# Peptides against a protein of PDB entry 5Z08, part 3

Target 1, 168 residues: chain A of PDB entry 5Z08
Amino acid sequence: RQKDEWAKKTSSLMKQLDWFIGEHLGAMLAAEELGGPVVGELMEIDPDDLSAGFNAHGKLKKATSQPDLDRRQRRIDDIWGPQDEQGQAHKRKRGADEALAASAEMRDLIEQLMNKLVEAGGDNSATYVEIPRESAAARFLVRSKVAMFHPNDARRLRLVDFGRDLDD
Target 2, 222 residues: chain B of PDB entry 5Z08
Amino acid sequence: GLPRLIDAIEEASKIPAKRRQTPIKPTIEKLTTHLYTHGASPDSLLRLADLLTLRNHLDQASLAAITRNLYPSSTVSDEVVLRFIGALGHGQLKPTLALQALFLRWLVMVYHLLENPGVLGQVYGVLFDLLDTAAIRPQLCHLLALVTRRKHVRPFRIQAILTLSRQTGGDPNLTGLLRVFKNYYPEIIVGDATKGRASAFKHPDPQWRQHLDEIQQRRSEA

## One batch from the design tools (peptide; made by RFdiffusion4, then SolubleMPNN)

Design b1_p8_2_s2 (from b1_p8_2, 5 letters changed)
Fold by OpenDDE base, seed 5:
Structure b1_p8_2_s2 (fold): chain B 168 residues (1-168), chain C 222 residues (1-222), chain A 8 residues (1-8)
Amino acid sequence: as target 1 above (168 residues)
Amino acid sequence: as target 2 above (222 residues)
Amino acid sequence: RRTVMPEF
């Protein structure tokens, strides 16, 4: 009975998480990957806005012509301009495709992290997932204090085991 | 005038709010109105910097209101800058981190009015060592972005930013500062730490800037 | 029992 209720609650939470990833978080993560706002600075991002791309300022490229920024501020803005051509190659995907890709990456990452935590059987050294890149998804989980990088290897990510902190 | 308002606030700052015979709020409002209209002279800025940075009995809202209206009518001296820098970090005698963030924001906004911008370069280490303090990091990174020169970009600082970036999940302000470092040393291997979003270090308050410019212009015409 | 995430 209690295990079944826990399983139902877990399933419900997983469905809610999946929904949240698909409906909200994916677009926000995609925006972050595209040089838009960090997740949490903007609560709602229209996937269609992702297609317009973000300016060097993490704002949608609306034609705001304000010329008189101090030369030093412009220089900082120039530094933060999309220097990486690799960011432009992703620009060609529709904002929806980027949101879907970010959603998939987040789902896969969470799944791997949870599976490793379960497989490790309490061995914290075995809970690390190898990540191919420091994605917006990985960064979000770390900022949210849900995951942490290995101290010596930023390619290794693990869940924070909140269960242990409750039993201590 | 402004000096008399500062005198009254200085005296009131020595007394706990519950023991004051007269509410200080009307005097703070007169001060902030005066500052908004005329700005602060170098001498007044120093006195106000002491009121803002030294432990006293002024309430946080009053300190924040003064800071938000701290328009220099002239230049900003090294001494004023050093008062604000000395107020940064953790400690029982230091201002709140929220107020420290306002001070850093102020320094960013008045950076072009510093008598000697090099003073911030001299205290670069002090500023840099505070990057772990999340509450002030956005404004601190912005200030460091303005202050950073080739001499400040050192291997240990690059590694410190990279480490802190990982620990923070790629804080955009740190990514932005790392990009500033990379401008001085393009060969810096930053890995994926720079692929994330960087802040833009935009002017924190365009309206404040415009009003500052109006105050500064009135001085040039006098 | 491994709380296997339900195969989505």
Scores: peptide ipSAE 0.011, ipTM 0.308, DockQ to the pose 0.028
Fold by OpenDDE base, seed 2:
Structure b1_p8_2_s2 (fold): chain B 168 residues (1-168), chain C 222 residues (1-222), chain A 8 residues (1-8)
Amino acid sequence: as target 1 above (168 residues)
Amino acid sequence: as target 2 above (222 residues)
Amino acid sequence: RRTVMPEF
């Protein structure tokens, strides 16, 4: 009974999470990956301020690695390029494709993180997933305090086990 | 009835205002009047949550009017709650911060009607990480004050509030939330951050509460 | 019993 209720509750939560990823989070993660607002971190950029382009004086903290800036800027220009009707349709399609890709990346990352947590059997050292890059998905989970990077290796990500503090 | 009004608004929401054959405002007014008089069923709440949280062609005034009249006639499901939580934060597909503030205010006002108040505790991290967003911070702190349990009061969150309180010059809502944290751990050294004025997190709208109670009472008699 | 993650 309790296990079945927990399984149903977990399944319901996973469906809700999947829905949330697909309908909302994926698009925001895609926007972050495209050099748009950081999911949950970006200051109140009025959508109007986003449309006006970042004037040089807002201290965007120096993203450390230069080469990713040019790709992000080009993607911003591709996103914000001339809004002819065809460009809007292509932009919408590309935005949808990027949102789908970001949704898939988030789903995959959550799945890997959850699987590693289950497989680790209580060994925190075994709960780390190796991430190929610091994705918007990874950053979001860390910001949300759902995941943590390894203290010495930002390529290793784990779920925060909130349950252990209940079993101790 | 309410479902037919929602149907009409859903269809209108797919079409830009300039391309609509009929103005939607009269239908919105009928909807808000119906909501004010009868409240929204769980099914209607879900559909309305989608209209409010998903990007569509409804104007902000209409969305705000629906939100202000979003009286539950019954309970509020986890799904409805999660739609509103999912609408929070920054992003081009997110509702405006003004509308998000109304959603948070609504969640505060209907908190006692949640089928599972624990759902907000599960998304506590998501809510907490939005505290830097000034436009929603007052309502967010109020919601967090209701949701916070001992398990949520962690050293990193204490430090985050303390840091943000310093950065904001002692926002009374953050001070209020920090006092809630201190109620769970009296030993928390908060320094001067709690000596300032704190929000009391009073009910945002007593008239709305009274009207909600009247709607809820009619359901118990039916 | 492996908590089968619901297949996404």
Scores: peptide ipSAE 0.011, ipTM 0.240, DockQ to the pose 0.074
Fold by OpenDDE base, seed 4:
Order: sequence, then C-alpha cells, then structure tokens
Structure b1_p8_2_s2 (fold): chain B 168 residues (1-168), chain C 222 residues (1-222), chain A 8 residues (1-8)
Amino acid sequence: as target 1 above (168 residues)
Amino acid sequence: as target 2 above (222 residues)
Amino acid sequence: RRTVMPEF
C-alpha cells in the first residue's frame, strides 16, 4: 500500500515535471543557451555595485555609478543575446528546435542523475553522471540545489540526496 | 569550551604582544586543537572569521594556524563568507596576501558546506577583479572555477582573462579558468591560451578534506 | 528501507 502510493506519487510528480519541462522550462533553458536571461535568476547584485569592493567591515561600498559600463554590458548582451529583429521565422524555428533540444537534454539529464543515484546504492562517489558540456539544464539543477558538481571536475554532476535525511 | 577560548583570544587580540601579561601561543594551540577535534559551530565560525579578517594584534603565525584548522562542524553562513571576501585585496587594514591565499583555499575546501553557494556568485565581480594579484591568483582561479556560471561568463571577462593570460605568459590557473568559461560558451575563441598547461583544480589538501568529513560525520551521528 | 526508485 504505502509503496504503491509512493510509486503513484512519484509517477505523478515525474509527469508534472515532464509537463513543466516541455511547456515552460525548455523555452527558458533555450533562452539561457542563446544568451538570454538565466533561468531562476534571483538576486543579481549589480556588478557595478560589486566593483566598488568591500569596506573594512565586509560591507559593499556604494558603486560609483559608471553609466558607461551598463551601456557596454547591454551592448555585449545585445551582441551575445538573441538579436530580436530580422531572422524571426528561422529564429522561431531555431528557437522551437532549441526549446525541444533543451527539454530533451533536461529530461535525459534528470533520468541519468536519478538512475545513477539508484545504482550507486549509497556510494556517493558512484552517483556522478559525466556531462559532455555544462548545459543550461545542468546549471539550472545546480542553481535549484537539486544537483551538485564534483568539487574537482565540473564534467561530473550528481543529485543532492534528499532521501538520506528521511531514513534517519 | 570553544567559546571561552575565543573569548580569551579576542581579549588578547586587543593588546599588543609586548603588553600581554600571558603569552597567547598556548591559548592558540588549545583553540587549534579544539578546532581540529570538534570543528567550529556557525557562531564560533563567525567569531573566528572576525578575528582572522579584522585588524588586530594577533601574529601572522597564529592567524595562519587558526585558518589551517578552521573546520566547520556544520554549514558556513553567508556572513562568514562575506567576512573572508571583504578581507581580500590590497589595503592597510586588510590581512596579508599570504593569509588571503589561505582564506581562498579555505573557501574552496568548504564550498560544499556553504548555506548559500549563490553568495559567491553575487560577489563574483569582486573576486574576478583580483585576478591581477599574483599572490592569490592560484586559489582565486580555483574558487572562480567552482563559482562561475553562465551569467558570469561575459565577453569583457573573457577578454580580461585572455589579456591577463598573455601578460602572465599563460598562467596555468588562468588557462584552467578559461577552460571553465569555454564549457559555457564552446564558441569562445581562446587561441593558444587553452592549448597550454592548465591547472586541474584538484582539492588543495586531501588530508584536510578527509578530516573535515570525519568532523561532519560525527555531527550527523550526534 | 531503501527507496528503490523505479528504473526509468
């Protein structure tokens, strides 16, 4: 009974996750891959605020407003960001293809991470998946505190084992 | 306990060594032994971060000994991280560059224990702007290799690393960091800067890591 | 009890 309820809940959650990946997350991941906004970007401290450094008490100094750095950063973001205008139809198809690719990459990555966690049988060293690249998918999982990189190898990713804390 | 040892060191830190009634070394040894055995709680860790980062009358050997034994017994708060980051760079009130290198090494070794690893991403610019400081560059590149995310890999930073790599004759740590950047943007034209020797960013101290794991495990069993 | 996650 409880195992079957857990299996049903897990299946339901996986379906909801698959839906969320396909309907929303894939497009956001594709946008990040194309140089758009980072998925789940919470509190960016303005890099200009950081350039002012810290005072003797570890507090951020007020940035001297250098308005020209923001313009350069925007221009850099305009150069590396999705150019909005002319190639819209090919860009839309490319964007849709990129969203599908990002969705597939996220699904595959989650599957690999989950399978490795199960296969490892509690050996944390065996829970690492080798990733070919640091994708938006991999980064999203790390930012979301769902996954962690190997401390010495950014090509190795593992799930955070939340279940260990429940079996105690 | 550890709080009383910290109290004694805090009081001694206010007084020049020549004016102390008692030598501080035995108290530092007791503290480092305690830290090695039990680690530091979050509250103790914050107090120790202040002792390490704020200008006081403690000698460099004592500060280095505390830093080498600064095992967290639990997590590392954002406040503790920010104390160490605030202590970086050049300034009359800042710790020595040798001690700053130990702080960066410590942050690398405890990165997995940060309550919010995102805090280092927030201060990424501050860390990145210190790459010209040769004395801390090895540990700084290692920390940046852990912290770097796509949002940080901006063309101006790519160009800054490329420029600094040329100026340094291809520092292996910069080459390593540039390889991390290239993982986010494979299209980055790095030229010969990535063909050279790169740092592998291996754990700085495997014995320290093992001992940290033993301290962390004892807490999960208590 | 080991939560055997189903093989996907």
Scores: peptide ipSAE 0.008, ipTM 0.226, DockQ to the pose 0.036
Fold by OpenDDE base, seed 3:
Structure b1_p8_2_s2 (fold): chain B 168 residues (1-168), chain C 222 residues (1-222), chain A 8 residues (1-8)
Amino acid sequence: as target 1 above (168 residues)
Amino acid sequence: as target 2 above (222 residues)
Amino acid sequence: RRTVMPEF
């Protein structure tokens, strides 16, 4: 009974998470990868800081140079300028593809992190996943306090084990 | 059961308060207690949506009390969503703006239970065109922050938010929504409009969320 | 037990 309830709850949460990743988070992550705002820290990010990118800890870098307003304006004009219906369709498709890719990356990363946590059997040193790059997905999980980097290696990421702190 | 309570309230809603033979308040209290304990089925939600959105003789306190206890026991249908969306805006037949704000808050809190979240995307224009209505703007911006997709982010809407932000002195909810737009198009120059305070669009009621989760869990066990 | 996110 309790295990079946937990399994149903877990399945429901996973479905909701999958839906949230696909419908909302993927597009926001893709935007961050494209130099958009940091997911979840929308309140504290100056638009001028967005061009500076992120550090290895998922923090926004300070813009060292004013982003060339002309380059930004050109990019706006490239997106919102007089585009034939075909150009708008291609841009919409590209944006959908980027959101799908970001969704897939987030799903894969969560799966790897959860699997490593289960496999480690309580050994925190064995819970680390090697990440090939600093992705928007990895940064989001760290900012959300759901994951943490290895203290000595920003290419190694693990889930925060909230359950262990309750049993100690 | 819940259907009988709804029947009694529906009949009472047809009659002005001064002409009712019995006070409705005890029946509303029984309804809200039942909703708090068991939630509302899809069928009950539709009937309650009609009671909340259609002009009747129920008092504002009763309507607000029902809305605050409107826990879905399962999913929320497109029809229920559309009843609440249809109730938004200005008009003699529409609910008060205070009640509309509660409906928008409710839609935010139950967004994850919608049978088809895409339905809100279809009515995006209706929602967006109400941003000038200050009384509902906080909840409306929060709902739009959830609903917004790349297809909704258009130059005219960006300009509309920027204009309205200037007119409102930088409403934090508009700043928050503009940041959501910038997520879909990073190149949107929002200028000083995003340098100000923005809303985080946090869950409006964590206790309500927890209680909803408890109701949803009990049904999965039955 | 692989916590497979259900492929929807």
Scores: peptide ipSAE 0.011, ipTM 0.241, DockQ to the pose 0.070

Design b1_p8_2_s3 (from b1_p8_2, 6 letters changed)
Fold by OpenDDE base, seed 5:
Structure b1_p8_2_s3 (fold): chain B 168 residues (1-168), chain C 222 residues (1-222), chain A 8 residues (1-8)
Amino acid sequence: as target 1 above (168 residues)
Amino acid sequence: as target 2 above (222 residues)
Amino acid sequence: RRTVPPVF
C-alpha cells in the first residue's frame, strides 16, 4: 500500500516535472547556455526570443536589424560568413531547437541521477553521475540544492539525499 | 615624418637582411623614437600593424621594438585590432609566439582607446580557443578578462577552462579568468580550481601607460 | 537486472 502510493506520487511528480521542463525550464536553460541570464533572472523566455541573443548584461536584445553577430560564437566562419537572407526562418527554429535540446539534457540528467541513486542502494559514493560538461541543467540542479558536485571532481554530480537527513 | 620612415621600413622588409644595401636598424631606431615622442596616427597604426603581422624579412628584435613603442596618438580602429588578432596562433605565416604575446599585451594596454571594444567580443571564440597555447596564455587571459561579458560565459567554456586548469596544474591566469567568469555566474562550480593563486591582471606596464596618457593629452590640447 | 523503471 505505502509503496504503491509512493509510486503513484512519484509518477505524478515526474509528469509535473516533465511538463515544467518542457514548458518553462527548457527555454530558461537554453538562454543560460547561450550566455543569457541565469535561470530565474529572466522568467518566461519565449523560445523565439532566444534567437535575438543577449546583451553584455544578459538581457534579451530587442529584435533590432542586426541580430546575428551576437549569437552563439560558432566557428569564425559563422561570425564572418555572409549573412544569407534565408536565415530568419531558421532562426526561430533554432531557438526552439535549443530549448528542446536543453529540455532533453535536463531530462536525461535527472534520469541518470535518479537511476544512480536507486542503484547505489544507500552508498553515497556510488550515486555520482559523470557529466561530460557543466551544463545549465547541472548548474540549475545544484543552485536549487537538488544536486551536488563531488568535492574534488566537478565532473561528478549526485542528488542530495534528503532521506538521510530525516533519519538522523 | 612617420610615413616616410614606414615607407623605408616597408621596402626594406621585402628584402632579406643579407641583401639590403643599408642596415635597417638606424631607420627602426628613428621610427621607434618618433613613435615614442609623437605616437602613431590611425593610418600609421594600420601600416605598422601590417608590417608587424605579415610575414616579412624584418628581424624579431626590430618587430619587438616597434611593438613596444606602438603608442597610438588617437584611437585604435577595428581594422588594426583585427590585424593583430589574425596574427595569433600557430600558422606558418603567423608571427612568432613571442611577438604574438607582445601584440596581446599591446591590445591590453590600448584597450581603452579602441574605437569599438565590441570587436574583441566578436572574435572572443578565436581568442578563447588559443588558451592552450602556453606562450601567449598570460596575455590572452588578461585580454579575455577585459573582453568577457555575460554572453561569453558559457558552460562549455567554463568546462574548457577547468579542464585546461587541471592539465596545467592550476595556471594562475586561467584561475583569474575563471574568477572573471564567476563574476557573471557566481554559482559556477569550479571545485578546487579557484582556491589556488589567481592573476590579478594588473596593468602590464604602468610607465608605458603614463607615457601613452601624455601622448594622448598632447593630442587633445592641439 | 533490476530495470529501474524509466522515471519518465
Scores: peptide ipSAE 0.015, ipTM 0.238, DockQ to the pose 0.026
Fold by OpenDDE base, seed 4:
Structure b1_p8_2_s3 (fold): chain B 168 residues (1-168), chain C 222 residues (1-222), chain A 8 residues (1-8)
Amino acid sequence: as target 1 above (168 residues)
Amino acid sequence: as target 2 above (222 residues)
Amino acid sequence: RRTVPPVF
């Protein structure tokens, strides 16, 4: 009974988190990945606006033609290189695709972090996930105090285990 | 002593040069000689920072001469740092850009004597937003290279440097600063923007550094 | 030790 109620509550919370990632957080993460504001500085970002990119101050630019390339934080020259004359339709699609990609990256990262925490069975050294890059998703989890980097290797990320401090 | 020289210059700074009973230049020369020999105490340094950063009737040559001889005898307080940072940028009440470049150069040369180096990290945005000002950019990039930590390396700032680098035809100081950023985020692809000529951010004045070290040593022995 | 079930 209590385990089943806890499993149901956990499932409900995960569905709410998945919804929040898809509806709100993904666009904000994509904006940060595209060199926009840090998540939480701009509360409402239309995915369609992401295609315009950001100026040097993190403000939305007017929609200019940009190639359909993965213009994430790791490819800064591709983000801020010369803007090619691509049609307005490709621009809107790209903003939506970046929000979807950011949402998928956040989901995958949370999954890996949670699975690794479970697998570690209480060994904090075994709870680290190797991340291929410092994403907006990874930074968000760290800023939120939900995750932490390894002190000597910023490619290794783990969840903060809040559950252990309650059993002492 | 130094306080009395500062008093005399403060009073003279309130009066237009044409209305002064005595020329200020001999008093400035006495001040700069004293500063060169003994340095400035924290209290004297604050008073001199106010003379340098606040609008007064001192001539630019006198202000530049004081700045070039502004050897701290001890540490540099947050308040002194903030006076110099507050004096940066454009405005009718602000010092000339030439004098601002000397202040930034001074901050680079005394960075190791700051009571709290973190104070520059708190005003990082103010410093960074001045990178478009060509007259102070070389010294500003050098200071930012010292101050930059992982927390300051944000996507919008990387983009700002890349954009400004393109607009300036690859300013070597911006290239140098971008290399500092890349040290915190080596995974970021910035193309050829880091491969060009970059400033090495060498000490601006080795003789000034040596003389500063001599002033600091004499105080530790007293 | 409440194991968070693998969610995904």
Scores: peptide ipSAE 0.015, ipTM 0.260, DockQ to the pose 0.026
Fold by OpenDDE base, seed 2:
Structure b1_p8_2_s3 (fold): chain B 168 residues (1-168), chain C 222 residues (1-222), chain A 8 residues (1-8)
Amino acid sequence: as target 1 above (168 residues)
Amino acid sequence: as target 2 above (222 residues)
Amino acid sequence: RRTVPPVF
């Protein structure tokens, strides 16, 4: 009974998390991956503005006057290429594809982290997932205090075990 | 009825205001009047949460008007709560900070109607990490003051509030939240940060509460 | 191995 209620609650929460990842978080993570604001730092990442890219400070590159013409022209042509319904559709599609990719990466990372936590059986040393890169997803989980890096290895990420604090 | 008004607004929300054949304002006014009179059912509340939290072509005044009249006729589901929590923070896909502040205010005002108040405790970290966002901080601190339990009061969060309090020149809302933390751990050395003016976290809108209670009573009698 | 079934 109690285990089934927990399983139902967990399933409900996971569906809500999946929804949140798909509808909100994925696009923000994609923004961060594209050199956008850190998830939570920039209010204004239009999926349409993701294509404009970000400066070294994570701010949307305003069209400042500096002459790197060719990269700008391609980027302007990618941003401002003929506003035919196809060009806007392709830009929306690319933004959607990046958001989907970021959502998938976040889902996979959460799944791996949860599986490792369950498999570890309370051994904190065994709860680490090896991450191939410091993704926006990994950084988000760390910033949100849901995950933490290994103190000596930034390629190793684990969930914060909130459950242990109930047994102590 | 309310579902048909929501249908019309959902369809209008897909279309830029300049391309709409009919102005949406009269339909929004009918919706808000209906919400004020009858409240929102759980199903309607979820649909309205989607309209408020998902990017669409509704104007900010309409979204704010819906939020201000978002009286639940019953309980508030975890799903509805999580829609509003998911809408918080920075991002172009997110509602404006002004609207987010209204959502947080709404969550404070309906906190007693949550089907599972524990859901907010599960997302406590997400809420806590938004404390640096000045525009939503007053309502966020109020919500956190309601949600905070002993398990949430951790050394790193204490230090984070203390640091942010110093950086903000002693924001009364942070001082209020820090007092809530101190109630769970009286031994916390909060220094002078708690000696300042603190928010009392009073109900944001007593008239709204009274009207909510009237809506809730009418449903219990039906 | 109790893999948490992919809830996604």
Scores: peptide ipSAE 0.010, ipTM 0.235, DockQ to the pose 0.077
Fold by OpenDDE base, seed 3:
Structure b1_p8_2_s3 (fold): chain B 168 residues (1-168), chain C 222 residues (1-222), chain A 8 residues (1-8)
Amino acid sequence: as target 1 above (168 residues)
Amino acid sequence: as target 2 above (222 residues)
Amino acid sequence: RRTVPPVF
């Protein structure tokens, strides 16, 4: 009975989280990845507003160095490039595709983090997921205090185990 | 006048609320009304800084109300600034972090009235070492953004902000401070830490600024 | 081994 109620509550919370990721968080994460507002500073980003280029006062100077950053910067420049009329429909579609990609990245990251926490069996050193890059998803989980980076390796991320403090 | 109101509050602050013969709230309301109308002289401002920063028996709501109405009628001395800086950080004798955030916000709003803005540059290390304190970080980064000069931008501080930015998931206030550092040293590789939205460090309260300007003007005409 | 079922 209590286990079944917990399982139902967990399932309900996960459905609500999935909904929140899909409807709100994905667009906000995509905006952050595109050099927009940090997730949580702007609660209502319409995915359509992701197509409306952030105003010129946020000149994020191109950090020059890594080639994968150049592909995203080109993608950003292609998304935020001059608003020609034909560009708006393609921008909306690209904004939606970025929101979907960010939603998928967040889901995958949460899944990996949860799986590693369970697999580690209480060994905090084994709970780390290797992340290929610092994503908006990873940053959001850290800001929300749901995850933390390894002190010596910013490529390693783990969940904060809130349950362990209840069993001690 | 303002000095007599301060005298009454100073005496009441020495006594626990349950042992006071007279409720302090009406006197606090008279003080805050007077401060809102006329501002505080340098001498009154110092006394109020001591009242706000030293441990006493005043309630947090009263301290916050005084801080929100702490309009300088003229300049802000180094001594007043140092009282507020000395009140920052952790410890049982320190004001609450919520009140410390109000003090930092106040210092931002009165920065242009400091007799010597350089005083904050002298205590730059003290301010910088508090960046890990999340509750005061927004106002602290704003103050540091105003105070930072080329001499303060050092490799160890750059690395400290970069490390803290990673640990906080790219706090916009830290990103804003890194951008200020980059203005002094464009060659600073901030990597992905500056790709997020940085705080613009806008004035915290435009209405408070306007009212401050009105108080300052009335005194220059007298 | 309480495998958290894949949530997603």
Scores: peptide ipSAE 0.016, ipTM 0.252, DockQ to the pose 0.031

